# Peptides against a protein of PDB entry 5D63: the designs that were tried, part 142

Target 1, 292 residues: chain A of PDB entry 5D63
Amino acid sequence: SLRRGIYHIENAGVPSAIDLKDGSSSDGTPIVGWQFTPDTINWHQLWLAEPIPNVADTFTLCNLFSGTYMDLYNGSSEAGTAVNGWQGTAFTTNPHQLWTIKKSSDGTSYKIQNYGSKTFVDLVNGDSSDGAKIAGWTGTWDEGNPHQKWYFNRMSVSSAEAQAAIARNPHIHGTYRGYILDGEYLVLPNATFTQIWKDSGLPGSKWREQIYDCDDFAIAMKAAVGKWGADSWKANGFAIFCGVMLGVNKAGDAAHAYNFTLTKDHADIVFFEPQNGGYLNDIGYDSYMAFY

## One batch from the design tools (peptide; made by RFdiffusion4, then SolubleMPNN)

Design b2_p21_4_s4 (from b2_p21_4, 15 letters changed)
Fold by OpenDDE base, seed 4:
Structure b2_p21_4_s4 (fold): chain B 292 residues (1-292), chain A 21 residues (1-21)
Amino acid sequence: as target 1 above (292 residues)
Amino acid sequence: MITEEDLRRAAEELLQRFLAR
């Protein structure tokens, strides 16, 4: 079954993603097919899938940017019914905004069925052009029509997944204690992470003994990422991944505070030095504490 | 018994480790 998380949803037939047009929060904003750039933040194309308790394989889909939800207009079962962004809540009972998401017959892609109408999210005519219509359309679960098949590329990790990534890293001290601050984390590409670092002013900040040293840099970076998240996204129920670690060197005579993020495949962590913006697999310290 | 002085000492030792970075 599909896990709770943030997804980039791509058509199985053409290089088009499910896009909320202009990222608008207005009710009735068209959801359309749009081109995307891999390994970047596709701002209007990220969707938080929230599973509905006690309803098998059924979710709401919240656009991260707008904070609005995927909505089948009037819940109509007519082929060609518009799919739009609309105000809602994560655990709504409105069948216009409830989507059953299960694997297609190919075992890799998913189909997205409206819970009420039983029609499927369809990239009309498989049109790869920007702004192509996405609509509810008749279909079946076993049909191989690529217009109704979607890849769900996970862009986030759960706190448990992050914890697991940390646990398998060789630079964790035996006394390690981690503190989880949130439940689901959008994982940023390094380029975006670096840009936040640049925009924070940290590159121009001067290291000063105790008054502005490693812990200040590390906390400032986390604060910058937090602010970036709050300023960038209208959806709730997730955080932006940026960890803080305290570590001790092998000799045990020096400690350091630094940041960390996750690798592209979300399987490992990479250390980030906020004093110089460097990414390292080995920062020279073993972490005895982290919060993220 | 762990005293306040013991805690202070431990804190100071930790602080000294961070001075280098």
Scores: peptide ipSAE 0.068, ipTM 0.609, DockQ to the pose 0.087
Fold by OpenDDE base, seed 3:
Structure b2_p21_4_s4 (fold): chain B 292 residues (1-292), chain A 21 residues (1-21)
Amino acid sequence: as target 1 above (292 residues)
Amino acid sequence: MITEEDLRRAAEELLQRFLAR
């Protein structure tokens, strides 16, 4: 079954993603097909899938940017019914906003069925143009029609997945203690992570003994990421991944505070030095404490 | 009785003394 998380949802037939037009939070804003750029934040194309308790394979889909939900207009079963952004809640009972999401017959892509109407989210005519219509359309689970098949590219990790990534890293001290702050984390591309770092003012911050040293840099980076998240997204129920670590060197005679994020495949962590903006697979320290 | 957890905490406290970078 599909896990709770943030997804970039891409058509199986053409290079088009499910896009909330202009990221608008207005009720009735069209959801359309739109081009995307890999390895970037596609701002209007990220969706938080929240599983509905006790309803198998059924979710709400919240647009991260607008905080509104994927909505089948009037819940109509008519082919061509508009799919729009609309105000809602994560655990709504409104069938217009409930979507059953299961694997298609190809075993890789998903189909998105409206819970009430039993119609499917359809990229009409497989149109790859920006602004192409996405609508509810008749279909079956077994059909191979790529207009109704979608890849769910996971853009987030659970706290458990993050914990597992840390546990696999060789630069963890035997005394390591980790503290989890949130449940689900949007993982940023390094370019975005770096931009947040730049905008924080940290590149111009002067290291000063004790008064503004490694721990201050590391915490400032985490705070900057947190603020960026709050300022950028209207949806709730997730955080932006940015960890803080305390580590000791191999000799055991020096310690450092630094940041870390996840690699593109979410399988590993990469260390980030907030004092210079560098990414390293080995920062020269083994972590004995982290919070993220 | 000194537990393994006590030793861990003591070690962590010692390590924090070296935060100088």
Scores: peptide ipSAE 0.069, ipTM 0.624, DockQ to the pose 0.097
Fold by OpenDDE base, seed 5:
Structure b2_p21_4_s4 (fold): chain B 292 residues (1-292), chain A 21 residues (1-21)
Amino acid sequence: as target 1 above (292 residues)
Amino acid sequence: MITEEDLRRAAEELLQRFLAR
């Protein structure tokens, strides 16, 4: 079953993603097919899937940028019915905004069925052009039509997944204690993470004994990422991944504060030194405390 | 009574005193 999370939703037939046109929050904004760039933030193409309690395999899909929800116009079962962004809530009872999402017959892609109409999200004619129509269309769960098959590329991790990634890292002290601050985290590409670091002013910040040292740098980076998240996205119910760690060296005579993020495959953590913007697999310290 | 958790916390607090870089 599909997990709660943030997804980039890509057509199985052509290199097109589900895009909220111009990222607009206006009711009735078209959802369209659009090209995407791998390993980048595709701003209008990220969707938070929120599972509906006690309704099997059924979700709302909130556009991360606009904060609006995927909506089948009037809940119509007619082929070609528009799929738009519309105001809503994560746990709505409006069947126009409820989507049953399950694996297709190929076992890799998903199909997205409207809960009420039983029609499927369809890239009309498999059109790969920017702005191509996405609509509700008749279909079945078992047919192989790529117009209605979608890959769900997970762009976030749960707190449990992050915890697991930390737990298998070799640079964790035996006394480690982690504190989880949120439930779901958008994981940024390193390029975006670095850009936030640059824009924060930290590259030009002067190290000063005690008054602005390692802990200040690490906390400032986390604050910068938090602010970036708040300023960039209108959806709620998730955070941007950026951790703070305290670590001790092997000799046990020095400690350091630093940041960490997740690798592209979300399986491991990578350490980030906010004093110089470097990414390291081994920062020379074993973490005894983290919060993220 | 000092618990194992208390000892762990104390150890962490001591380590924080070495934050110097």
Scores: peptide ipSAE 0.065, ipTM 0.624, DockQ to the pose 0.097
Fold by OpenDDE base, seed 1:
Structure b2_p21_4_s4 (fold): chain B 292 residues (1-292), chain A 21 residues (1-21)
Amino acid sequence: as target 1 above (292 residues)
Amino acid sequence: MITEEDLRRAAEELLQRFLAR
């Protein structure tokens, strides 16, 4: 079953992703096929899948940028019915915005069926051009038509997954205690993470004994990422991953505060030094406390 | 009785004293 999370949804047949046109929050904004750039933030192409309690394999899909939801126009079962962004809520009962998402017959891709109409999200004619129509279309779960098959590339981690990644890292102190602040985290590419760091002013900040030292840098980075998230996305129910750690050196006579994020595969953490913007697999400290 | 949690807290408090980097 598909997990709750943020997904980049890519067509199985052509290099096109499900895109909310211009990221507009207006009701009726077309959802279209659009090209994407791997390992970057595809701003209008990220969708929060929220599972509906007690309804098997059924979700709402909220566009992260606009905060609106994938909506089958009038819930019509006619082939070619527009799929648009529309205002909604995560746990709506509106069948126009409820999508049953299950594995296709190939076992890797998914099909997206409207709960009410039983039609499928279709990249019309498999058109790979920017702005290509995405519509509800007749189909079956067992059909191999790539126009209706989608890869769900997970762009977020749950708090449990983050916790597991931390637990696998060798630079964790025996006294480690982690504090989880949120439930789901968008994981940023390092380039984006670094840009937030640059924009925060931290590269020009001066280390000063006690008054502005390691903990201030680390917390300032966390705050900068938080603000970036709030300013960038209209959807709710997720956070941007940026951790703060306190660590002790091997000798036990020095401690440091620093940041960390997740690797691209979400399996491991990488340390980030907010005083210089460096990424390190070993920062020289073992973490005894983290919050993220 | 000193619990594992007590030891953890004590260790954390001691480590906080060295936050100077």
Scores: peptide ipSAE 0.072, ipTM 0.627, DockQ to the pose 0.099

Design b2_p21_5_s1 (from b2_p21_5, 15 letters changed)
Fold by OpenDDE base, seed 3:
Structure b2_p21_5_s1 (fold): chain B 292 residues (1-292), chain A 21 residues (1-21)
Amino acid sequence: as target 1 above (292 residues)
Amino acid sequence: SAEEIEEELRRIQERIAAAKA
């Protein structure tokens, strides 16, 4: 079963992703096929899948940027019916915005079926051009047509997954206590994380004993990421991943506060030093406390 | 033991207060 999370949704046949045109929040904004850049934030191509309670394999799909939802126009079962962004809610009963998402016959990709019309999200003619039509189209679950098969690339982690990644890291102190602040986290590429760091003013901040030292840097970074999230995305129900840790060195005679994020595969954490913007697999400290 | 852990945490906190980078 597809888990709640943020996904980049890519066509199985061509290098095209499901894109909300111009990221517009206007009702009726076309959803189209568009090229994407790997390992970057594809701003208009991120979708929060929210599972509907007690309705098997059924979700709403909220565009992160616009805060609007994937909507089959008039819920029509006619082949070629437009799929658009439209205002909605995560737990709507509107069948125009309810999507049954299950594995295709190939066991890797998914098909996206409108709950009401029973038609499938289709990249019309497999067109790889920017702005290509995405529409509801007749189909079956067992068909191999790549126009209706989609890879769901997970761009977020649950708090449990983050916790598991921390638990696997060798630089955790035996006294470690972690505190979870949110349920689902968008994981940023390092380039974006670094840009937020730069824009925060931290690169120019002066270390000062006690009054502005490691904990201030680490908290400032987390605050900057939080603000960036709030300013960048209109959707709710997720956070941006940026952790704070307190650590002690092996000798036990020095302590430090620092940040951490997740690796690209979401399996491990990587430490971030907010005083210099460095990413490290070993920051020289073992964490006894984290909040994220 | 839990008590030993708490004592260690106390010591660590003293370190961060006095010797944090």
Scores: peptide ipSAE 0.263, ipTM 0.878, DockQ to the pose 0.339
Fold by OpenDDE base, seed 2:
Structure b2_p21_5_s1 (fold): chain B 292 residues (1-292), chain A 21 residues (1-21)
Amino acid sequence: as target 1 above (292 residues)
Amino acid sequence: SAEEIEEELRRIQERIAAAKA
């Protein structure tokens, strides 16, 4: 079953993703097929899938950028019915905004069925052009039509997944205590993470004994990422992943505060040095405390 | 033991206070 999370949703037939046109929050904004760039933030193409309690395999899909929801216009079962962004809530009872998402017959892609109409999200004619129509269309779960098959690329991690990634890292001290701050985290590409770091002013910040040293840098980075998240996205119910760690070296005669993020596959952490913007698999310290 | 862990944490905290990078 599909897990709660943020997804980039890509057509199985052509290199097109489900895109909220212009990221607009206006009711009735078209959802369209659009090209995407792998390993980047595709701003209008991220969707928070919120599972509906007690309704199997059924979700709302909130556009991360606009904060609006995928909506089948008037809930119509007619083939070609527009799919748009529309105001809503994560746990709505409006069947226009409820989507049953299950694996297709190929076992890899998903189909997205409107809960009410029982029609499927369809990239009309498999059109790969930017702005191609996405509509409700008749179909069946077992049909192999790639117009109605979608790959769900997970762009976020749960706090549990992050915790697991930390736990398997070899640079964790035996005294380690972790503190989870949120439930779901958008994981940024390093390029985006670095850009936030640059924009924060930290590259020009001067290390000063005690008054502005490693912990100040690490906390400033965390704050910068938090602010970036708040300013960038209108959807709620998630955070941007950026951790803070305190560590001690092997000799036990030095300590450091630093950041960390997750690798692309979300299976491991990578350390980030906010004093120089470097990514390291080994920062030279074992973490005895983290919050993220 | 838990007590040993707490003692080690205390020592580490003294270290971070005195020698942060």
Scores: peptide ipSAE 0.266, ipTM 0.879, DockQ to the pose 0.336
Fold by OpenDDE base, seed 5:
Structure b2_p21_5_s1 (fold): chain B 292 residues (1-292), chain A 21 residues (1-21)
Amino acid sequence: as target 1 above (292 residues)
Amino acid sequence: SAEEIEEELRRIQERIAAAKA
């Protein structure tokens, strides 16, 4: 089954993603097909899938940017019914906003069925143009029509997945203790992570003995990422991934505080030095403590 | 042992306070 998480949802037939037009929070804002740029945030095209308790394979889909939910207009079963953004809640009982999401017949893509109408989210005519209509349309689970098949590219990790990535890293001290702060984390591209670092003012900050040294830099970076998240997204129920580590070198005569994030495939961590903005696979320290 | 781990952690934490970059 599909896990709770943030997804970029791409059509299986053409290079088009499910996009909330202009990222608007207004009720009735069209959801449309739109082009996307790999390895970027794609601001209006991220969706938090929240599983409904005790209802198999059924979710709400919240647009991260607008904080509104995917909504089948009037819950109509008519082919061509508009799919829009609409105000809602993660655990709504409104069938207009409940979506059964299961694997398609090809075993890699998903189909998105409205819980009430039993129609499917359809990229009308497979149109790859920006602004192409997305609508509810008749269909079946076993049909191979690519207009109704979607790849769910996971853009977030659970705390458990992050923990697993840390556990696989060779630069973890035997005494390591990790502290989880949130449940689900949007993982940023390095370019975005770096931009947040630049905008924080840290590149111009001066290292000063004790009063503003490694721990201050690392905490300032985490605070900057947190603020960026709060200012950028209207949806709730997730955080932005940015960890802080304390580490000791192999000789045991030096210690450091630094940041870390996840690699593109979410399988590993990469260390980030907030004093110079560098990414490293080996920062020269083994972590005995992290919080993220 | 758990006690040995805690002692090692204590020593490491003293290091971060006194000899951090």
Scores: peptide ipSAE 0.270, ipTM 0.879, DockQ to the pose 0.329
Fold by OpenDDE base, seed 4:
Structure b2_p21_5_s1 (fold): chain B 292 residues (1-292), chain A 21 residues (1-21)
Amino acid sequence: as target 1 above (292 residues)
Amino acid sequence: SAEEIEEELRRIQERIAAAKA
């Protein structure tokens, strides 16, 4: 079953993703096919899938950028019915905004069925052009039509997944205590993470004994990421991943505060030094405390 | 033991206060 999370949703037939046109929050904004760039933030193409309690395989899809929801216009079962962004809530009862999402017959892609109309989200004619129509269309779960098959590329991790990634890392002290601050985290590409670091002013910040040292840098980075998230996205119910760690070296005679994020595959953590913007697999310390 | 862990944490915390980069 599809897990709660943030997804980049790509067509199985052509290199096109489900895009909210211009990221607009206006009701009735077209959802369209659009090109994407791998390993980047595709701003208008990220969707938070929220599972509906007690309704199997059924979700709302909230556009991260606009904070609006995928909506089948008038819930119509007619082929070619517009799929738009529309105001809503994560746990709505409006069947126009409820989507049953299950594996297609190929076992890798998903199909997205409107709960009410039983029609499927369709990239009309498999058009790969920017702005191509996405509509509700008749179909079945078992047909092989790539116009209605979608890859759900997970762009976020749950707090549990983050916890598991930390637990697998060899640079964790035996006394480690972790503190989880949120439930779901958008994981940024390093390039974006670095840009936030640059924009924070930290590259120009001066290390000063006690008054502005490692803990200040690490906390400032986390604050910068938090603000970036708040300023960038209108959707709620998720955070931007940026952890803080306190660590001690092997000799026990030095300690450090630093940041960490997740690797591209979300399976491991990578350490980030906010004093120089470096990414390291081994920062030279074992973490005894983290919050993220 | 829990006591040993707390003592170790105390020692480590003294390092972050006095010998951090």
Scores: peptide ipSAE 0.266, ipTM 0.878, DockQ to the pose 0.331

Design b2_p21_5_s2 (from b2_p21_5, 10 letters changed)
Fold by OpenDDE base, seed 2:
Structure b2_p21_5_s2 (fold): chain B 292 residues (1-292), chain A 21 residues (1-21)
Amino acid sequence: as target 1 above (292 residues)
Amino acid sequence: SAAAEAEELARIAARIAEARA
């Protein structure tokens, strides 16, 4: 019952994540264990899990950066078979690229079983070094071997989850209308969100009455995030989270346009002022419209 | 009601034109 989404996949035994080496799109690129930095993008270590219709608990895993898929070499059931990046499609029938993902016996971590070979994704010898081999290996669902247990840290939200986060916020007007533009959203760390803002030129943009005011700043920020997404990632089927809101103040005599993103735990929204780059829990307006 | 909400939205829309920050 793993949800569709973008995941950072971390070994249960050592501080190592599943990494596509150098983010290369070449067929046969090794997938390896690699160190990671919490609360950062971890560019080569993000995987879009796409559930296969009518096949229980089975997914393809697309590397977000390269657009290639996790692939068991020749679908071999031999222990030590290489796991690589390889070209593919989200709904392939190729069993080399189909992975059954279910909870391990500890109830927190997952195991990743190749659909065809029935072997498991294994951090060989639990090696914590950068570039450590990840391979298909014999195993069972109930064994406790941490080499084959993985935490799935969700880095994205569905449109429904975003909608729920907005609905929980106290700064939403009774007349609120939300418009959903995409289905799944990568949620950026604030540092990355701010860097996109800086690179957009908005910090140096001049406010001008009507011709370049709050709505222009807010739309320019969303456009900058969209362009950043398109330029940064080769995978499809997701967007980068950046919302636009229109709001009215408590007195009802002023309106504003601004941005918003999600908090680290994805449970709440935080407002972003594109005119100064500030993050606020209360921007002084109640939103009557959003699109994201 | 839906009608009341629509009317309020129209008022807010007017405020955008008059007092946009």
Scores: peptide ipSAE 0.034, ipTM 0.598, DockQ to the pose 0.346
Fold by OpenDDE base, seed 1:
Parts: structure tokens; sequence; C-alpha cells
Structure b2_p21_5_s2 (fold): chain B 292 residues (1-292), chain A 21 residues (1-21)
């Protein structure tokens, strides 16, 4: 089954993603095909999939930017019915906003079926142009039509996945204790993470003994990321990944506070020095505490 | 042991104020 998470949803036939037009939160805003840039945020093209309890393989899809939900207009089973953004809730009973998502016959892509109408999310005519119509369309689970097949590229990690990534890192002290603050985390590209750092004012901040030193920098970075998340996205139920660590050096005569994020494949962590904006595989300290 | 680790953690924590960069 598809895991709860944030996904970039790409057509299996053409380089087009499911896009909420202009990121608008207005009811009835068209969901359309649109080009995307790999390894970037793709602002209007991120969807939080929330599994419905006790309904197999069924989800709501919340647009991260607008906070609205994927909605089949009037729940109609007619081919060509508009798929739009519409106000809703994560655990709605409205079948217009309930989507059964399962693997297609190719074993890699998914199909997205409306729970009520049993029609499928379709990139009409496989049109790769920006603004191409996405609609409900008749189909079956086993057919190979690429207009109705979608890759779900996971852009987030669970707290458990983050915990596992930390645990396998060689720069973790034997006394390590981690504190998990949230359940699901959007993982940012380094370019975005760096931009948040720049916008925070930290590049111009002065290190001062005790009064504004490593822990202040590290906490300020986490606060900046948190604020960026709150200011950028209208959806709820997720956080932006930015960890804080406390570490001790090998000699045991120095300690440091720093940040960390996840690598692109989400399998490992990379350390971030908020005092200079550097990314390091080895920051020179072994972490004995983290919160994220 | 858990007790030994706790003591080491406490010792490391004390270094934060003394040797933090």
Amino acid sequence: as target 1 above (292 residues)
Amino acid sequence: SAAAEAEELARIAARIAEARA
C-alpha cells in the first residue's frame, strides 16, 4: 500500500506533473498537467496523501501549497469530468475527495481511482503542455493506458525513516538520544535549505561567547525553517525537516551544536553548519543528542 | 550499562558550557 506522505505525482507517459493551477485555494480551481524541474520544490505540485482508516488503499490528496483537496466535480462518472481543488478535511467522508490509489499493471506506477465514481485520474490525451486538462475518465486497473498511470515520488520521510537514517550514520555517539517532534517531514533540496538560511539573517550574525554561539545559531536555523514552512504552505499534518544536534569531538574536550538534514535519497543525514552554511558528511563531532 | 551511559551523557552535557564552539 502507498504510505502516508508528500508526493510529487508525475505522469508515466509524458514529463508532466499533477499541478494545482496557480496554487489557488479557491473552490473549483483546475488541477492540470504542468512541467516540473527535478530536485526542486515544484510548489503547486506537492500532495499530502492521507490514508483513510479502515478503507483499503484509499486516501485524500491535499495540495501542500493551497491546503485544498483533490476533488472530482460533482462526483460524476462521466468521462472528462473536471478534477479540481476544493476545500475539505483529511478524513472526509465525501466520496468526491476520496481516491483509491494502487499499483498499475506495470508494478511501478500507480492509478488514482475516485472512490465514488470508480473513474480514474486521466491526463487527457496525454497532453504534455502546461495547463493540460486532468479529468476523471473511464478505465480499468489492469489496462496499460499511460494517461492514467502516475509515478508517486515521495518527497517526505516519516519520523521512523529519519530515525533510521540517523542510526546508520557513523558520527553518532554511543550515548545518543533522539527526540522526535513531528510525524512526517518534507525534505528540502539543499538549495532551498540554503536559501532559508540566507533569508534568516544568520550569514550576517556574529558569534559571541555563550551569548550567541553554536546552539543559538543551530536553534535559529531550525526556527527559520519552521517559520518558512508555516509561511509557505497552507496544508497541515507535516513539518519541514531540520534537525538540531549536540555533539562532542573525538578527543572529548570540545562540544558543538549544529543542524542536519537528509540526503536526496532520504537514506542518510548530512550535517549543516549554521555559522557558515556548509554541508558536511563529517562535522568533526559525534552526536549525543538530537531533536527534529 | 545504561547507568554508565547516563553518567557519560551527564559529563558530556557539562562540557557544553565549558568547551562549546
Scores: peptide ipSAE 0.034, ipTM 0.597, DockQ to the pose 0.328
Fold by OpenDDE base, seed 3:
Structure b2_p21_5_s2 (fold): chain B 292 residues (1-292), chain A 21 residues (1-21)
Amino acid sequence: as target 1 above (292 residues)
Amino acid sequence: SAAAEAEELARIAARIAEARA
C-alpha cells in the first residue's frame, strides 16, 4: 500500500509529471502533464498523499505549492472530465477529492482512481507536451494503458525513516539521543539546501568564540530551512528536513555542532558543515545528540 | 549503566565547554 508522504507523480509512458498549472491556488486550476527535471524540486509537481482512515488505499492529494487538492470536476464519470486543483481538507469526505491509489497490473506503477466516479486519472492521449490535459477517464485496474499508470517517486521521509537512517550511520556516539520534531519531511536536493544556506547569510558570518560558534551556525541553518519551508509552500502537515547534531571527536578532546540531511535514496545521512557549506560523509565527530 | 553514561555525558559536556569548534 502507498504510504503517507510527498510524491512526484510521473507518467509510466512518457516523461511527464502531474503538474498544477502555475502552482495557482485558484479553484479550478488545471492539473496538467508537464516535463520535469530529475533531482530538482519541481515546485508545482509535488503532492502530499494523505491516507483516509478506514478507507482502504484511498487518499487526498494536496499540492505542496498551492495547498489545494486534486479534484475531479463535479465528480463526473464522463471520460475527459477535468482534473483540477481545488480548495479542500486532508480528510475530506468529498468524493471529488478522494483517490484510490493501488498498484497497476505491472506491479511497479500505480493507478489513481476517483473514489466516487471510479474513473482513472489519465494523461490524455499520452501527450508528453507541457500543459497536456489530465482528465478522468474510463478504465479498469488490469488494463495496461500507460496513460493511466503513474510512478510515485517518494520525495519525503517519515520521522521513523530518518531515525533509521541515523541509526545505521557509523558516526553516532554510544550516548546518542535523538529528538524528533516533526512527522514527515521533504528531503531537499543538495543544490536547494545549499541555496538556502547561501541565502541565510551564513557564508558571510564570522566564527566568534562562544558568541557565534558552531552551534549558532548549525541552528541558524536549521532556522533558515524552516523559514524557507514556510515561505515556499502553502500545504501543511510536513516539514523540511534539516537536522542539527552535537558531536565529539574520537579523541574526546573536541566537540562540534553541525547539520545533516539525507541522501537521495533516503537510506543514509550526509553531514553538512554550515560554516563552509560542505557535505561530508565523515565530519570527524560522532554525534551524541540530534534534533530534526 | 546509567551511572556510566552520566559520567561520560559529564565528560563530553566539559569538553564542549573547553574545545567547541
Scores: peptide ipSAE 0.033, ipTM 0.586, DockQ to the pose 0.359
Fold by OpenDDE base, seed 4:
Structure b2_p21_5_s2 (fold): chain B 292 residues (1-292), chain A 21 residues (1-21)
Amino acid sequence: as target 1 above (292 residues)
Amino acid sequence: SAAAEAEELARIAARIAEARA
């Protein structure tokens, strides 16, 4: 079954993603097909899937940028019914905003069925153009029509997944204690992570003994990412991944504070040095403490 | 043991105070 998380939802037939037009929070904003760039944020095309308790395979889909929800207009079962962004809540009982999401017959893509109408999210005519209509349309779970098949590219990790990635890293001290701050984390591309670092002013910050040293840099980066998240997204219920670690070197005669993020496949962590913006698989320290 | 871990953490903390990069 589909896990709670943030997804980039891509059509199985053409290189088009489910896009909330202009990221607008207005009720009735069209959801459309739009081109995307791999390994980028794709701002208006990220959706938080929140599973509905006690309703199998059923979710709300919150647009990360607008904070509004995927909504089948009037819950109509008519083919061609508009799918729009609309205000809502994660655990709504409004069937216009409840979507059953299960694997298609091909075993890799998903179909998105409205809970009430039983119609499916359809990229009308498989149109790959920007602004192409997405609508509710009649269908079945076993049909092979790519207009109604979607890949769910997971862009986030749970706290448990992050914890697991840390635990299998070879640069963790035997005395390690980790402290989880949030439940679900959007994992940024390194380019975005670096841009936040640049915009924070840290590249121009001067290292000063004790008063502004490694811990200050690491905390400043964490704060910058947090602020970026708050300023960039209107949806709630997730955080932006940026960890802080305290580590000691192998010789036991030096200590450091640094950041870390996750690799693209979310399986591993990569260390980030906020004093120079470098990414490293080995920062030269074993972590005895992290918070993220 | 928890006690041994606490002692090690205290040692690490002391190292941080003396040699933080």
Scores: peptide ipSAE 0.034, ipTM 0.594, DockQ to the pose 0.348; fails the geometry check

